# Ledger of designs, part 258: peptides against a protein of PDB entry 7RZF

Target 1, 358 residues: chain A of PDB entry 7RZF
Amino acid sequence: PFQEEHLKQLYKIVPIKDIRNLYVTFPIPDLQKYYKSNPGHYLGHLIGHEGPGSLLSELKSKGWVNTLVGGQKEGARGFMFFIINVDLTEEGLLHVEDIILHMFQYIQKLRAEGPQEWVFQECKDLNAVAFRFKDKERPRGYTSKIAGILHYYPLEEVLTAEYLLEEFRPDLIEMVLDKLRPENVRVAIVSKSFEGKTDRTEEWYGTQYKQEAIPDEVIKKWQNADLNGKFKLPTKNEFIPTNFEILPLEKEATPYPALIKDTAMSKLWFKQDDKFFLPKACLNFEFFSPFAYVDPLHCNMAYLYLELLKDSLNEYAYAAELAGLSYDLQNTIYGMYLSVKGYNDKQPILLKKIIEKM
Target 2, 358 residues: chain A of PDB entry 7RZF as posed
Amino acid sequence: PFQEEHLKQLYKIVPIKDIRNLYVTFPIPDLQKYYKSNPGHYLGHLIGHEGPGSLLSELKSKGWVNTLVGGQKEGARGFMFFIINVDLTEEGLLHVEDIILHMFQYIQKLRAEGPQEWVFQELKDLNAVAFRFKDKERPRGYTSKIAGILHYYPLEEVLTAEYLLEEFRPDLIEMVLDKLRPENVRVAIVSKSFEGKTDRTEEWYGTQYKQEAIPDEVIKKWQNADLNGKFKLPTKNEFIPTNFEILPLEKEATPYPALIKDTAMSKLWFKQDDKFFLPKANLNFEFFSPFAYVDPLHSNMAYLYLELLKDSLNEYAYAAELAGLSYDLQNTIYGMYLSVKGYNDKQPILLKKIIEKM

## One batch from the design tools (peptide; made by RFdiffusion4, then SolubleMPNN)

Design b2_p24_7_s1 (from b2_p24_7, 10 letters changed)
Fold by OpenDDE base, seed 3:
Structure b2_p24_7_s1 (fold): chain B 358 residues (1-358), chain A 24 residues (1-24)
Amino acid sequence: as target 1 above (358 residues)
Amino acid sequence: MVKPNYRELVFIDEEYLNLALSLK
């Protein structure tokens, strides 16, 4: 669909909102027929990963990027896009060429390592969990969605096709990776800093933009992206639940939390799930300290401590989030609040890691 | 479609997507 003249283009776009975004887009073949292997999901999982040695971790360490997402997106009939999108810092806006270089270095790392069956298996397991414990959707929206996807999937698979991976296809992963090259790139930078520097207006929305060819020297720089030793494949996700056993409701189960432990230093309240019967738990911890809010200095120190703690948790907490675990940390006037939610099987692992960082 | 728990590209601003598609 895009001819050579549409490739290696840079678009400078003026947003309505005060946002700074970079979109690195690659035209790819239509992957819809490969839904059982979903090579675009495999690549999106790795490129969009937030763990140690990830693209995002490195770009964050440089102060250039806040968030990163990667994956396939539908285009028109017969083609798709693979898009890497980042939220840029003010500094990152000045380093777009280097950010894209790092993207190609990471892609080169993926080529060098080759397709990993264990990564596919994790994606498969994660998607199977997501399918099995899918939340109820509004019937009208769900019916409309299903009606739409019936055009793409067999009737017998329509409910599972978006979730259940069945086939490891390294050949298709390599095929998509081969499209993620500098010669096949379209770049869009979205920033108010381009206001008054544009020469075109988009017809439908009136969006102001400038189109420029990416210099051949820049394309060559990206083509010569070396292996950056900072990039590593993620480690195995230890938070993927494997035990989904639901314990029988206790005969004396109370509709409210019951005090099950009372000590000088701790109180423990427990309520069994009597409504949803899911292999999930909510762990809530309130830590009390007489020093947390005693004066403005201590209050500020407690705030800074929590921000540093959150920062220290970010890299491995992503793997937990992927596995359907979440945590929340908040300052209170009495001390600190911690919440851990999600599948109960691996909550102790996440909780232990949080406590070890505290 | 937002798969539960995946930060997929769902939130590409429709404005940008339309722009990217219109920028033929």
Scores: peptide ipSAE 0.021, ipTM 0.644, DockQ to the pose 0.309
Fold by OpenDDE base, seed 1:
Structure b2_p24_7_s1 (fold): chain B 358 residues (1-358), chain A 24 residues (1-24)
Amino acid sequence: as target 1 above (358 residues)
Amino acid sequence: MVKPNYRELVFIDEEYLNLALSLK
């Protein structure tokens, strides 16, 4: 385990690649024995959330961060890390202290709200879906993975242990959340801007870095992180599938799409899945407009419209993606193309949201 | 690798992980 002397440290690291990353790392207890409740996954889900009122949404609104991920990671035997990692903009690199303050404000919001059983239930449902409809993996890689995890899980659970949540443990969530404190932080900033400003070299990889103690005033600033009213828990994910019924293959099913509707305003082709037998669908819409490509102005207006439409749909995109739904919007020379893919159960909800924004 | 539906830190750069582990 890291001793107190290893905490409250800032590492400035020179990457080989031109990247700007911030890693905020917290040593946590080994949570392996709690795999049935997976409190680190619960916290990773919330901290890494991309919806309205999330940490990422606020940091993006300031132009400081492009992406954010959060979760537990294995360290060495007997301890783990909780890591929040962000991709920094050039501006974000100048505001690292404030970014971390916002992280602690969000963590403080999680403390104030307390563990939410409905959030756990969503995680449970999402993981159950992911397990049930898991894609085929390459046998060699899969066997090697299973062999590795046999050291951690009972034989009877080895296939399910990484996916199936069984127990809501608010006590364990609070225990992990209690480790996410400024006094327990290790910060690493990765940027080429530190080239020629480092004083140490890592022995194994030759990575150049500088190590500094985080000033006590900065630690205190983070410790006094208030409740930021911009941070909110996510809303319930309406896109999580609950119906997985596979309709029987029609006797007259053709290997090709059949024209099932032909009108002056629309043509509809349908093909039933005869290969995969998954509770998934692919909805493709081609919208035709005589104005879409009539001249350069209209073409640019159609492009701008689609970009604005995509932007207006960002609030649903993440929740849909988590639930195994995706959409794609593209300009065509004839108008617009829309694709909605994934689990069929909640596709009508996503499609309705898209159409309402159009 | 099962893409965790959650962008959990599945792909911390191995370089950073090694550094985070080596930097005591």
Scores: peptide ipSAE 0.021, ipTM 0.648, DockQ to the pose 0.321
Fold by OpenDDE base, seed 2:
Structure b2_p24_7_s1 (fold): chain B 358 residues (1-358), chain A 24 residues (1-24)
Amino acid sequence: as target 1 above (358 residues)
Amino acid sequence: MVKPNYRELVFIDEEYLNLALSLK
């Protein structure tokens, strides 16, 4: 286990690849026995959230971070890590201290709000859907994976343990949050910009790095992280499917899409799923406009319109994706194309939101 | 253990992560 002397350390690492990454790591107790509540997953879901008021949303708005991942990782026997990893922009590399301050502000927000049972329930429901409709894996890989996880889970639960949440444990969530403090932090910055500025070489891989103690003033700054009013808990995910009913195949079901509506303004083709029998649908819309491609100006306006539309839909994109919904918007020479795919239950909600933004 | 279905740590370069975790 890490001793106090191993905490509050900064590592500047030179990568082989041209990457810029920040790792903010916290030693945590071994949470493996708590897999039914999985407090690390709860926190990873919130810290790694991409919606409005999220940590990522704020850091992206600053131009400092491209992507963010949060969660637990196995360490050595008897301990784990909670890690927040971000892909840094060039500007973000200059603002690492401020990025980490924002992380602690978000963590402080989580402490202030306390554990939310509804968030746990959403995680539970999402994982249950993912388990129920899990794709077939290659047998060799699957067998090897199962063999590995048999060391951690009871035989009767080995298939479900990674997915099915059973217990809301606010006490364990708080326990993990109590470990996510500046005094327990280990920071690694990965960037080629440290080339020629390192003083150590890692023995096994020859990786060049520099180790520095984080100044006490910086630790205190992070310890004094206040509530940032820009950070909010996510809203409830309205896209999580609850109805998985598969309608019976119609007696006259055609193997090809049938024209079920033909008007001066619209044509509609429909094909029932006769192959997969999944509670999923694909909605495809082609919009025709004589103005979309009439000249270069209109073409560019149509492009700009779709880019703005996509930007306006970003607030829903992540929540929809988590719930197994996706959409696509494309310009065509005739106008525009919209596709909505995934679980059919909440597709109308997503479609309505898209149309309202249009 | 990282759950495969979430963007939890899936995109972390394991090599550099292991390095960062091994450094004392």
Scores: peptide ipSAE 0.018, ipTM 0.621, DockQ to the pose 0.396; fails the geometry check
Fold by OpenDDE base, seed 4:
Structure b2_p24_7_s1 (fold): chain B 358 residues (1-358), chain A 24 residues (1-24)
Amino acid sequence: as target 1 above (358 residues)
Amino acid sequence: MVKPNYRELVFIDEEYLNLALSLK
């Protein structure tokens, strides 16, 4: 395990690629034995969240961060890491201290709210869906993976252990959350801007870096992170499928899309799945407007309209994606194309939200 | 289907993890 001398360290790292990354790392106990509750996944789900009131939403609003991921990662025997990783903008590289302050404000919000069983249930349901409808993997890669994880899981559970949550353990969530403190932090900033400013070389890859102690005043600022009123827990994900019923093939099912509705204003084609037998659908809509492509001005207005529409739907995009739903909006020479894909159960909810924003 | 766990630290560069482990 890391000793106190290894904590509160800042690493400035020169990448080979032109990337800007921030890694905020916390040593945590080995959680492998708690795979049925997976408290690190719970925290990673929340810290990682992209919805309104999330850490990422606030950091993006400031123009400091493009992407954010959070979760547990295997360390050496007997310990793990919890890591928050962000892709930094050029401006974000100048505000690393403030970015980390916001991370600790969000963590403080999680402490104040306490463990939420409904969040665990959503994680459980999402993972169960992912397991049930898992794609076929290449046999060689799959066998190698299974052979590796046999060291960690009982043989009877080896296929399910990475997916199926069984136990809500608020005590373990609090235990991990208690390790996510400024006094336990290791910070790495990855940027080419540190080229020629490093004094050490990593042994294995020859990576150039500089190590510095984080000033006590900075640690104290992070320790005094207040409750930022902009941070909120996510709302319940209304897009999580619960019905997986596959309807029998209709007797008159055609191998091609059949015209099932023909009106002056609309045509509807339908094709039942006769191949995959999945509780999924693809809804495709072509909207026709005589004004969409009449001149360059209207074309640009139609483009701007779709960009604004997409922006207005961002609040739902992440929750839909987590639930295995996706949508696509495109300009066409005739108007607009909309596609909604994924599990059919909650597609009407997503479609309704899209139409209400149009 | 894209693994919903896009945010699993699976995307943390193994290079960084090795660095994080080596930087003692």
Scores: peptide ipSAE 0.025, ipTM 0.667, DockQ to the pose 0.320; fails the geometry check

Design b2_p24_7_s2 (from b2_p24_7, 14 letters changed)
Fold by OpenDDE base, seed 4:
Structure b2_p24_7_s2 (fold): chain B 358 residues (1-358), chain A 24 residues (1-24)
Amino acid sequence: as target 1 above (358 residues)
Amino acid sequence: MVKPDYRKLVLIDEEYTELALRLK
């Protein structure tokens, strides 16, 4: 385990690839025995959330971060890490201290709100869906993975242990949150900008790095992280499927899409799934407008309209994706194309949201 | 080692994460 001397350290690392990453790492207790409650997943879900009021949303709005990942990672035997990893912009590389301040402000928001059972339930439901409809893996890789995880889980639970949540444990969530403190932080910044500015070489990979103590004033700044009013818990994910009923194959099912509606304003083709038998659908809409491509001005207006529409839908995009829904909006020479794909149960909700923004 | 269900988590580049974890 890391000793106190290993905490409050900053590592400046030179990558081989041209990448800019920030790793904010917290040593935490071994949570393996708590896999049925998985408090690290709960926190990773919230810290890694991409919706309105999320950490990522704020950091993106400042132009500092492109992507954010949060979650538990196994260490050596008997301890784990909680890691927040972000992809830094060039500007973000200059604002690492402020990025980390925002991380602690968000963590402080999580402490203030306390553990939410509804969030746990959403995680449980999402993981159950992911388990139930898990794609087929290559047998060799799958077998090797299962053989590896047999060291951690009972044989009877080895297939489910990584997915199925059973117990809401607010005490364990709070326990992990109590470890996500500035006094327990290890920071690594990965950037080519540190080339020629390092004084150490890592033994195993030959990676060049510099190690520095984080100044006490910076630690104190992070310890005094206030409640930032921009940070909010996510709203309930309305896109999580609950109905997985598969309708029986129609006796007259055609191998091709059949025209089931023909009107002056619309044509509708339908093809029942006769191959996969999943509670999923693909809805494709082609909208025709004689004005979409009549001249360069209208073409550009149609483009701008779709870009604005996409931007207005960003608030739903992440929640939909979490729930196994996706949408696509494209300009065509004839107008617009909309696709909605994924679990069929909540597709009408997503489609309604799209139409309301149009 | 139960890989954290980073499923929606952008695959932390395993190499750099391991490095960040190994640096003492």
Scores: peptide ipSAE 0.023, ipTM 0.594, DockQ to the pose 0.332; fails the geometry check
Fold by OpenDDE base, seed 2:
Structure b2_p24_7_s2 (fold): chain B 358 residues (1-358), chain A 24 residues (1-24)
Amino acid sequence: as target 1 above (358 residues)
Amino acid sequence: MVKPDYRKLVLIDEEYTELALRLK
């Protein structure tokens, strides 16, 4: 539906809320029929990745962006959009052109590397886990959602279509990447800083905005985006669970944690899950140190230690979260608390990494 | 034990995205 005249446009929008957002939008073909491959999900996973060498990691390192989301969005009938949305810092608002340049550098990296079947497989596995262990939804909301998606999917697949990937289609990934070009871009910047600098009002909501053509020189700058050596594809996610076995409940299972180890150096309590029957565990560790809270200096040192530890673990945090693992580290008056939660299969891997950084 | 709720991918703010998409 967008003609060439509607492309390469910049919108400066005044929000009601005090937010700073950048939307970089590309018109793409309707991908609904390709839900079994879902090339938009593949690209959204990579563009929205938060690990080392990701777009977000670089933009955060510059202090320009807090969060990043990439993905497809439905448009009107017969077309979709691919959108990269970022939460801007105050500094980032001054560097929008450079932020978008980095986006195109990352997209160029994706073109250079080509479609990766292993990345598709990870997406497939993650989505399969999410489907298999999906929480119960409220019936009203669930029914309304299903009724809506019946227009898009076969009845037999309506429950699975949003989750279960079946086909790796590198051709479709490349096709979408070919649409993610500067000549096809629509940019919207949302900030209160545009108050009093707008010349138009949106008819339905009264939103104040200004529309400007993006200068040809800026478009050319983005078209000439080179490979930035800081951008890398993510490493394989080692935290994706593959074993979902639920052990039988022990005959003598207690309703409360039982003390199974008592030594001078450690006490261990264990409780088997007797309620949820999920392939998940919660590991909680309390570390005691007589020095943790002895004086203000030691207290601050213990705090600083945990902040540094958290920072050192940041490389694993996103991959673990995607795989349904989480950890928490807290200072206590007695020492330190560590919690590891999620699918039990790969918890030992995460725990080992935490301990190795300690 | 509370069942862990794993938050999926952050949803794009639908309202502002729709606005940005509808602006001609």
Scores: peptide ipSAE 0.009, ipTM 0.514, DockQ to the pose 0.320
Fold by OpenDDE base, seed 3:
Structure b2_p24_7_s2 (fold): chain B 358 residues (1-358), chain A 24 residues (1-24)
Amino acid sequence: as target 1 above (358 residues)
Amino acid sequence: MVKPDYRKLVLIDEEYTELALRLK
């Protein structure tokens, strides 16, 4: 484990690729034995959330961050890390201290709200869905993976242990939250902007880096992170499927899409799944407009319209994605294309939201 | 170790994540 001398450190790392990343790392206890409650997953779900009032939403609104990932990572035996990783904009690279302040403000919000059983239940339900409808893996890779995790889980649970949550443990969530403090932080900034400004070379990869102590004043600023009123817990995910009924194959099921409705304004084609038998559907909509591509102005307006529409749907996109729903919006020479894919149960909800924004 | 299908595992270049974790 890192000793105190290894905490409150800033690493400036020169990448080979032109990337800008921030890693905010906290040493945490080994949580492996708590796989049934998985407090690190709970925290990763919230910290990594992309919905309104999330850490990422605020950091994006500032123009500082493109993407955010939060979660536990295995260390050596007997300890783990909790890592918040962000992809930095050029502007974000100048505001790393403020970005980390916002991280601690969000963590402080999580402390203030306390552990939420409903959030745990959503994680449980999402993971149960993911387990139940897990895609086939390559046998060799899967076998090797299972062989590896047999060291950590009982044989009877080895297939389920990484997915199925069983126990809500608010005490463990609080315990991990208590480790997510400025005094325990390790910061790494990865940017080519540090080229020629480093004084050390990593032994294994030859990566150039500089190590600096984080100033006590900066640590204190992060310790005094107040409640930022912009941060809110996510709302309940309305897209989590609950009905997994598979309708029987129709006797007259065609191997190809059949025209089931023909009107002056619409044609509807349908094909039942005859291969996979999953509670999933693909809804594809092609909208035709004679104006969509009539001239460069209309083409540009149609493009801008879809970009604005996508932007207006961002609040739902993440929650839908977590629930195994996706949508796609594209301009066509004839108009626009909409696709909604995933579990069929909540597709009408997502589709309705899309149409209401259109 | 099976990364939970956090879909957008932005390929945090495992190399840089490991580096960030290994630097003493």
Scores: peptide ipSAE 0.027, ipTM 0.635, DockQ to the pose 0.384; fails the geometry check
Fold by OpenDDE base, seed 1:
Structure b2_p24_7_s2 (fold): chain B 358 residues (1-358), chain A 24 residues (1-24)
Amino acid sequence: as target 1 above (358 residues)
Amino acid sequence: MVKPDYRKLVLIDEEYTELALRLK
């Protein structure tokens, strides 16, 4: 386990690749025995959320961060880590202290709101869906993985333990949140900008780095992180599927799409799934406009329209993706292409949101 | 079909995370 001397440390690391990353790491107790509640997953879901009022949304709005990942990681025996990792912009590299302040403000918001059973239920439902409709893995890799996790889970639960949540444990969520404090932080900044500014070399990989103590003033600044009114818990994910009924294969089902509607304004082709038998659909829409590609101006306007439309849909994109829905919008020489894919149950909701923004 | 990579929430670059964790 990290001792107190290993906490409040800043590592400046020179990468081989031209990348800019920030790792904010917190030592936490071993949570393996709590796999049925998985408090680290709950916190990772919220901290890593990309919707309105999320940590990432605020950091993106400032131009400091491109991506954010939060979650637990296994350490050595008897302890784990909670890690918040962000991809930094060039500007974000100059604002690392402020980025971390925002992380602590978001964590403080989570403390103030307390554990939410509905959020746990969404995580439970999402994980159950992911388990039930899990793709086939390569047998060798899957067997090796299962063999590894047999050390941690009962044999009867080994297939489900990584997915199925059973217990809402607000006490464990609070316990982990209590470890996500500035006094328990390890910070690593990865950037080529530290080349020639390092004083140590890692023994195994030859990675150049500099280790510095985080100033007490900076720690205090993070400890005094207030409630930032921009941070909000996510809204309920309306895209989580609840109906997984597979309709019987029609007797007249063709191996090819059949034209089921033909009008002056629309043609509709339908093909029932005869191969996968999943509660999923693929909706493809081609919109035709004689103006879409008539001249360079109209082409550019159609492009700009789609970019603005995509931007206006960003608020739903993440929630839809979490729920196993995706959409794609593309310009065509004839107009616009829209695709909605994933679990069929909530596709109409996503499609409606897209159409309302169009 | 873009599969929701629920693992993206956990896929910290293992190489740099291990480095950050190993640096004492």
Scores: peptide ipSAE 0.017, ipTM 0.586, DockQ to the pose 0.442

